# Peptides against a protein of PDB entry 2FGR, part 171

Target 1, 331 residues: chain A of PDB entry 2FGR
Amino acid sequence: SSVTLFGIVDTNVAYVNKDAAGDSRYGLGTSGASTSRLGLRGTEDLGGGLKAGFWLEGEIFGDDGNASGFNFKRRSTVSLSGNFGEVRLGRDLVPTSQKLTSYDLFSATGIGPFMGFRNWAAGQGADDNGIRANNLISYYTPNFGGFNAGFGYAFDEKQTIGTADSVGRYIGGYVAYDNGPLSASLGLAQQKTAVGGLATDRDEITLGASYNFGVAKLSGLLQQTKFKRDIGGDIKTNSYMLGASAPVGGVGEVKLQYALYDQKAIDSKAHQITLGYVHNLSKRTALYGNLAFLKNKDASTLGLQAKGVYAGGVQAGESQTGVQVGIRHAF

## One batch from the design tools (peptide; made by RFdiffusion4, then SolubleMPNN)

Design b2_p20_1_s3 (from b2_p20_1 with N7A T13D V19I S20E)
Fold by OpenDDE base, seed 1:
Structure b2_p20_1_s3 (fold): chain B 331 residues (1-331), chain A 20 residues (1-20)
Amino acid sequence: as target 1 above (331 residues)
Amino acid sequence: AAPAFDASGPNEDVPGLTIE
């Protein structure tokens, strides 16, 4: 059997030109290129092609030394794997987010990522962003000539909020084709939650695709998130992303990504454009810089996610500029 | 050139210290 200790420490200097009051924020932030993490994982060969596994992973906040504590809420799974694929028990990425976030060229972190996986409706569930779930059982198929799939179910355990029952129940999955330079996936998910103490379904559909041309990679996402409420009408957001990346000089990577968030409930759009650069100093250490522009229209109040500095909203219809310059180290 | 660390994904495999 084996046990691996692993992690990433990613810390940056960050700036945003506007907060909710219209003032600038700047300081030391975290997780600008990759989410900072500490983990343990291991595998045991059980014979006959069967393996047991575990994975324990928590987020690291290098700016304050995890002053609010450490936990394994990124992933805490035990698994069995073999020719049939993999079954996981425990908190993890839900299958839909695990697959569909892979098309985000900014690794689902910092000021540049696709922000479609979000709580758009002030949902009262802890995971109403559709990224992770408690009490999760997941199954992942092997790859069959490019075709693969993942499925998940999370138990609600009779959790209630207000008059809402079944809070935290998840059901979802994806189908994908991954072959050579091409990747394409379709994900579907439903979560039970509450908004204003009333039962609400969070429905999500996501289409992703990427193609690696060798000299550059193109990636795209199409997503619809819908919080279906019995009272007050549906809260629907259509999110779109298109990105490109290319290697630079054998030691660098440049990234450009655009996203549009069409927030139907408030008839308002937000546009995000991000330029990123990563410079590899070694296999484990990189310098990086991100420059992001977020343009809110009408009633939109979205903010860039400068974790550790400012991740809140802005005034309605205001634009925000963000910068991150940092060090990423993996061990 | 050593392959660049591709942290492409929220739970990507990070190379670490392995004990057997």
Scores: peptide ipSAE 0.318, ipTM 0.732, DockQ to the pose 0.215; fails the geometry check
Fold by OpenDDE base, seed 5:
Structure b2_p20_1_s3 (fold): chain B 331 residues (1-331), chain A 20 residues (1-20)
Amino acid sequence: as target 1 above (331 residues)
Amino acid sequence: AAPAFDASGPNEDVPGLTIE
């Protein structure tokens, strides 16, 4: 049996030119290139091709030393794996996010990521961004000639908010084709939540694809998130992403990603464009810089996620510029 | 304020220190 202690410490100096008051924010932030984390994982060979596994992972906030505490909310799973694939029990990325975030060239981290996996409707559930779930059972197939799939179900455990009685229930999955330079996936999910104390379904459909040309990688996402409310109509967002990355000089990577968030409930769009560069000093240590522009139109109030500095919204129709320069160290 | 995006990233295979 083995146990691996692992982690990432990613800390940056960050700047955004506007907050909700129109003022600039700057300081020391976290998780600009990769989410800072501390984890334990291990495997046990049970014989006959069967393995047991565990994974415990929590987020690290290097700027404040985890002032709000430490937990294993990133992942806390036990698993069995073999020729049949893998079954996981415990809090984890839901299968849809686990697969479809892989097309985000910014790895769902920092000021540049695809922000489609979001609570668009002031949902009152803990995981209304569609990224993780408590009480999750997941199954992942092997790869069969490129074809693979993942499925998940999370128990609501009769969690109630207002009149909503199934909060936290998740059902979802993906189908994918991963072969050589090509990856393509379709994900579908439904999560039960509450908005304004009323039962709401968070429906999500996501298409992702990428192709690695060797000299560059192209990646794209198409997503619809819909909070179906009994009263007040649906809150629908269509999100689009297109990104490219390329190796630079054998030690660097440049990334460019554009995203559009068409927020139907407020008839407003936001445009995000991010340029990122990572410079590998070693296998474990990198310097990075991100430059992001977020243009809100009309009633849109989206903000860049300069975690540890400012991750709130801006005034309606305002544009925000963000910068992160940092160090990532993996151990 | 708009709810924050979860910038949690994937469960990546960080090399780490392995004890056998």
Scores: peptide ipSAE 0.342, ipTM 0.715, DockQ to the pose 0.821
Fold by OpenDDE base, seed 4:
Structure b2_p20_1_s3 (fold): chain B 331 residues (1-331), chain A 20 residues (1-20)
Amino acid sequence: as target 1 above (331 residues)
Amino acid sequence: AAPAFDASGPNEDVPGLTIE
């Protein structure tokens, strides 16, 4: 049997020019290039091609030394794997986010990521961003000539919020084709939640694709998120992303990503553009910089996610500029 | 060039220290 201790410490100096009051924020932030984490994982060969596994992973906040505590909320799974694929039991990325966030060139973190996986409706569920779930059972197929899939179900355990029952129930999955330079995926999910104490279904459909040309990679996402409310009408957001990355010499990578968030319930758009650079000092250590611009239109109040510094919204129709410069170290 | 640690995925295999 094996046990692996692993982690990433990613800490940056971050700046945003506007908060909710219109003031600048700056300081030491975390997870600008990769989410800082500490984990344990292991496998046991059970014979006959069957393996048991575990994975325990928590987020690290290097700016305050995890002042709010440490937990395994990133992943806490036990698994069986073999020729049939992998079954996981425990909190994890839901299959849809696990696959479809892989097309985000900013690794679903920092000020540059695709922000489509979001709580668009002031949902009261803990995971209304559609990224992770408690009480999750997941199944991942092997890769069959490029074709693969993942499915998940999370138990609500009769969680209630207001008059809403079944809060936290998730059902979803993806189908994908991953072969050589090409990746393409379709994800579908439904999560039960509450908005204003009333039952709400969070429906999500996501298309992703990428192609690696060797000299550059292109990646794209198309997503619709809909919070279906029994009262007050649906809250729908269409999110679009297009990104490119390219190696710079033998030690660097440049990334450019654009996203559009069409927030239908408020008839308002937000435009995000991010330039990133990573400079590898070693296999384990990198310097990075991110520069992001977020333009809100009309009633849109989106903010860049400068974790540890400022991750709140801005005033309606305001634009925000963000910068992160940091160190990432993996162990 | 040492392959850069592709920390791009939410579930990327961070190499870590393995004990057998």
Scores: peptide ipSAE 0.339, ipTM 0.770, DockQ to the pose 0.207
Fold by OpenDDE base, seed 3:
Structure b2_p20_1_s3 (fold): chain B 331 residues (1-331), chain A 20 residues (1-20)
Amino acid sequence: as target 1 above (331 residues)
Amino acid sequence: AAPAFDASGPNEDVPGLTIE
């Protein structure tokens, strides 16, 4: 059997030109290129092509030394894998987010990522962004000539918020085709949550695709999230993303990504454009820079996620500019 | 040229120290 100790320390200097008061924020932030993490994982060969696995991973906050503590909320799974694929038990990325975030050229991290996987409705569930779930059982198929799929179910364990029952229940999955330069996926998910103490369903549909031309990669996402409420109507957001990346000089990568968030419940759009550069100093160490522009229209109050500096909203209709310059080190 | 940093996603496989 093997055990691997692994991690990433990613720390940056970050700036945003506007917070909720219209003031600038700057300082030392975390997780600008990759989420800082500490983990343990291992595998045991059980014979006959069967393997047992475990994975324990938590987030690191390098700017404050994990002042709020450490936990394994990123992933805490035990698994069996083989020719049948993989079954996982425990908190993890839900299958839909695990697959569909792979089309985000900013790896769902920092000020540049696709922000569609979000709590759009002030949902009171812990994971109403559709990214992870507690009490999760997941199954991932092998890749069969490009075709693959993943499915998940999370138990609510009779969790209640206000009058809402079944809070935290997840059901979802994806189908995909991954072959050579092409990747394409369709994901569907539903979560049970509460908004204002009332039962709400969070429905999500996501289509993703990418193509690697060798000299450049193109990637795209189409997503609809809908918080279905019995009172007050549905809170629907249509999110769109298009991105390109290219290697630079054999040691770097440049990324450009655009996203549009059409927030139907407030009839307001937000536009995000991000330019990123990563410079590899080694296999384990990189320098990076991100420049992001977020243009809110009308009642939109979205903010860039400069973790450790400022990740809140802005005033309605305000635009925000963000910069991150940092070091990423993997061990 | 320095080798590329491998970063595959939110739960990417990070090359760590493996003890067998």
Scores: peptide ipSAE 0.320, ipTM 0.750, DockQ to the pose 0.225

Design b2_p20_1_s4 (from b2_p20_1, 6 letters changed)
Fold by OpenDDE base, seed 1:
Structure b2_p20_1_s4 (fold): chain B 331 residues (1-331), chain A 20 residues (1-20)
Amino acid sequence: as target 1 above (331 residues)
Amino acid sequence: AAPAADMSGPNEDEPGLTIE
């Protein structure tokens, strides 16, 4: 039986040139290259190829020392694994986000990530970004000649918001092919939520692929999110991402990623482009820098996610530039 | 500030400190 204490502390100096008032914001931010975390995990061999596991993980906010508290909202699972794969019970990444965010070259954090996994509709559910769920049961298959899959169901437990019932129910999964330099995946999910106190279904479809050429990696995402409302019509967003990364001098990595968010309900687009560099000082410690540009058009108000400094929106049709320079340490 | 919505990516395989 084993228990592992683990974590990441990632803290940066961040700047954005515009907030919601058009003013600059700057300061000490968190999680610019990887999400800062503290966790405990362990395994027990039960014999016959069966293992028990647990995983408890929470986010760390190094700028304020977790002034709002600490919790295990990143993951709080118990599991059984074996030749059949793995079954997990508890709050976790939903199978769709766990697989499809792996194609994001910015690790789904900081000012550079793919922002498609979002609450596009002011959904009133706590996890309307489609990333995690409470009351989750998940199953992951082994890899069979490259083919693998994951499935999940989250119980609503009769949660209500306004007139909406079944709030927080999730059903979803992915199929994937992972073999050598190639990865490709298709994810489908539905989550029940509320918008304006009315029942709403959050439907998501995501296609991801990557190829590692050795000298460089290419990665892409195609996503459609729909908040299906009985009153007021659907809130639909099509999101696209293309990224490249390459090793530099054996100790560094350069990353370039473009994303487009076509927000159909407001007939408005946003364009994101990010350049990132990571410099490894050791296996555990890195310096990094990110430079991001976000161009909103028309009624779009998207902001870069400079966590700890400014993660809000901007004025409609405004552009935002962001910079992060920081230290990541893993233990 | 309200804890920013947990927009964090996948759990990474951190090296950690293991006790057996």
Scores: peptide ipSAE 0.311, ipTM 0.733, DockQ to the pose 0.480
Fold by OpenDDE base, seed 2:
Structure b2_p20_1_s4 (fold): chain B 331 residues (1-331), chain A 20 residues (1-20)
Amino acid sequence: as target 1 above (331 residues)
Amino acid sequence: AAPAADMSGPNEDEPGLTIE
């Protein structure tokens, strides 16, 4: 049996030119290139190709030393794996986010990521961004000539908010083709939540694809998120992403990503453009810089996620520029 | 208020320190 202690410490100096008051914010931030984490994982060979596993992982906040505490909310799973694939029990990435966020060239982290996996409707559930779930059972297939899939179900455990009685129930999955330079995936999910104390279904459909040309990689996402409310009408967002990355000088990577968030309930769009660079000092240590521009139109109030400095919105129709320069260290 | 832990991003297979 083995146990691995692992983690990432990613800390940056961050700046955004506007907050909700129109003022600049700057300081020491966390998780600009990768989410800072501490984890334990292990495996046991049970014989016959069967393995047991565990994974415990929590977020680290290097700027404040985890002043709000530490937990295993990133992942807390026990698993069985073999020729049949893998079954996981416990809090984890839901299968849809686990697969479809892999097409984000900014790895769902910092000021540059695709922000489509979001609580678009002021949902009152803990995980209304569609990224993770409590009480989750997941199954992942092996890869069969490129074809693979993942499925998940999370129990609501009779969690109630207002008149909603099934909050936190998730059902979802993906199908994918991963072969050589090509990756493509389709994800579908439904989560039960509450908005304004009323039962709401968060429906999500996501298409992702990437192709590695060797000299550059292209990646794309198409997503629709819909909070279906019995009262007040649906809150629908169509999100689009296109990105490119390329190796630089054998030790660096440059990334450019564009995203569009078409927020149908407020008839408003937001445009995000991010330029990123990672410079590998070693296999474990990198310097990085991100430059992001977010343009809100009309009633849109989206803000860049400069975690540890400012992650709030801006005034309606305002634009925000963000910068992060930091160190990532993996151990 | 401490910024809500977003807990977003992938679970990456970091090499770590393995104890046998």
Scores: peptide ipSAE 0.312, ipTM 0.742, DockQ to the pose 0.490; fails the geometry check
Fold by OpenDDE base, seed 4:
Structure b2_p20_1_s4 (fold): chain B 331 residues (1-331), chain A 20 residues (1-20)
Amino acid sequence: as target 1 above (331 residues)
Amino acid sequence: AAPAADMSGPNEDEPGLTIE
């Protein structure tokens, strides 16, 4: 049996030129290139090709030393794996986010990531961004000649918000083809939540693809998120992403990513462009820089996610520029 | 409400320190 202690400490100096008041924010932030984390994982061989596993992982906030506490909300699973694949019990990434965020060249963190996995509707559920779920059972298939899939169900445990029942129930999955330089996936999910204390279904459809040309990688996402409300009509967002990355000088990587968020309920678009660079000082330590531009139009109020500094919105129709420069260390 | 810490990002298979 084995137990592995692992983690990442990623801390940066961050700046955004506008907050909700139109003022600049700057300071020490976290998780600009990878989410800072501390984890324990282990495996036990049960014989016959069956393995037990556990995974406990929490976020680290290096700027304040986890002043809000430490928990295993990133992942807290026990698993069985074998020739049949893997079954996981516990809080984790939902199968759809686990697969479809892999096409984000900014690793779903910092000021550059695809922000489509979001609570678009002021949903009152804890995980209305569609990223993780409590009380989750997940199943992941083996890879069969490139084809793979994942499925998940999260129990609501009769959680209520206002008149909404079944809050936090998730059902979803993906199908994928991963073979050599090509990856492509389709994800579907439904989550029960509340908006304004009323029952709401969060439906999500996501297509992702990437191709690694060796000298560069291209990646793309197409997503529709729809909060279906019984009263007040649907809140629909179409999100699009296209990114490219390339190795630089054998020790660096440059990344460029564009995203468009077409927020149908407010007839408003936001455009995000991010340039990133990572410089590997070693296998474990990197320097990085991110430069992001977010252009809101009309009623759009999206903000860049400079975690630890400012992750709020801006005034309607305002543009925001963000910078992060930091150190990532993995252990 | 403090924005819920965006617990986003993949779980990466980090090498870590393994005890057998």
Scores: peptide ipSAE 0.309, ipTM 0.733, DockQ to the pose 0.538; fails the geometry check
Fold by OpenDDE base, seed 3:
Structure b2_p20_1_s4 (fold): chain B 331 residues (1-331), chain A 20 residues (1-20)
Amino acid sequence: as target 1 above (331 residues)
Amino acid sequence: AAPAADMSGPNEDEPGLTIE
């Protein structure tokens, strides 16, 4: 049986030129290239091709030393795996997020990521971004000639908010084809939540694809999120992403990613473009830099996620520029 | 400001320190 202690400490100097007041923010931020984390994982061979596993992982905030405490909210699973695939019990990435965020060249972190996996409707559920769930059971198939799938269900445990029942219930899954240079996936999910104390369904559909040409990789996402409200109409967002990455000089990687967020409920678009560079000093240590531009139109108020410095919105129709320069260390 | 715990990002397989 094995136990692995692992983690990442990723800390940066970050700048954004506008906050909600129109002022610049700068300071020490976290998780610009990878989410800073501390974890324990282990496996036990049970024989016959069956394995038990556990995974406990929490976020690290290097700028304040975890002043708000430490928890295992990133992942807290026990699992069985074998020729049948893997069953997981506990809080984790939901299957749709786990698969479809793999097409984000910025690893769903920092100022550059695809921001489609979001709470677009002021949902009152803890995980209304569609990324993780409590009380989750997940199943992942093996890869069969490229074909694979994942499914998940999270129990609501009769959680209520206002008049909404079943809050936190998740059902979702993906189908994928992963073979050599090609990856493609379709994900579907529904979460039960509340908006303004009223029952709301968060529906999500996501298509992702990538192709590795060796000299460069292309990646894309198409997503629709829809908060279905009984009163006030649906809050729908169509999100699009296209990105490219390429190795540089055997020690670096350059990334360029564009995203469009078409926020239908406010008839407003936001455009995001990010240039990133990672320089590997070793297998464990990298320097990185990100430059992001977010252009809000009309009533859009989206902000770049400069975690530890500023992750709030901006004034309606304002544009934001962000920079991160940091160190990532994995152990 | 307490950074809003953005619990985003993948659970990547990191090399870590393994005890057998």
Scores: peptide ipSAE 0.313, ipTM 0.731, DockQ to the pose 0.467; fails the geometry check

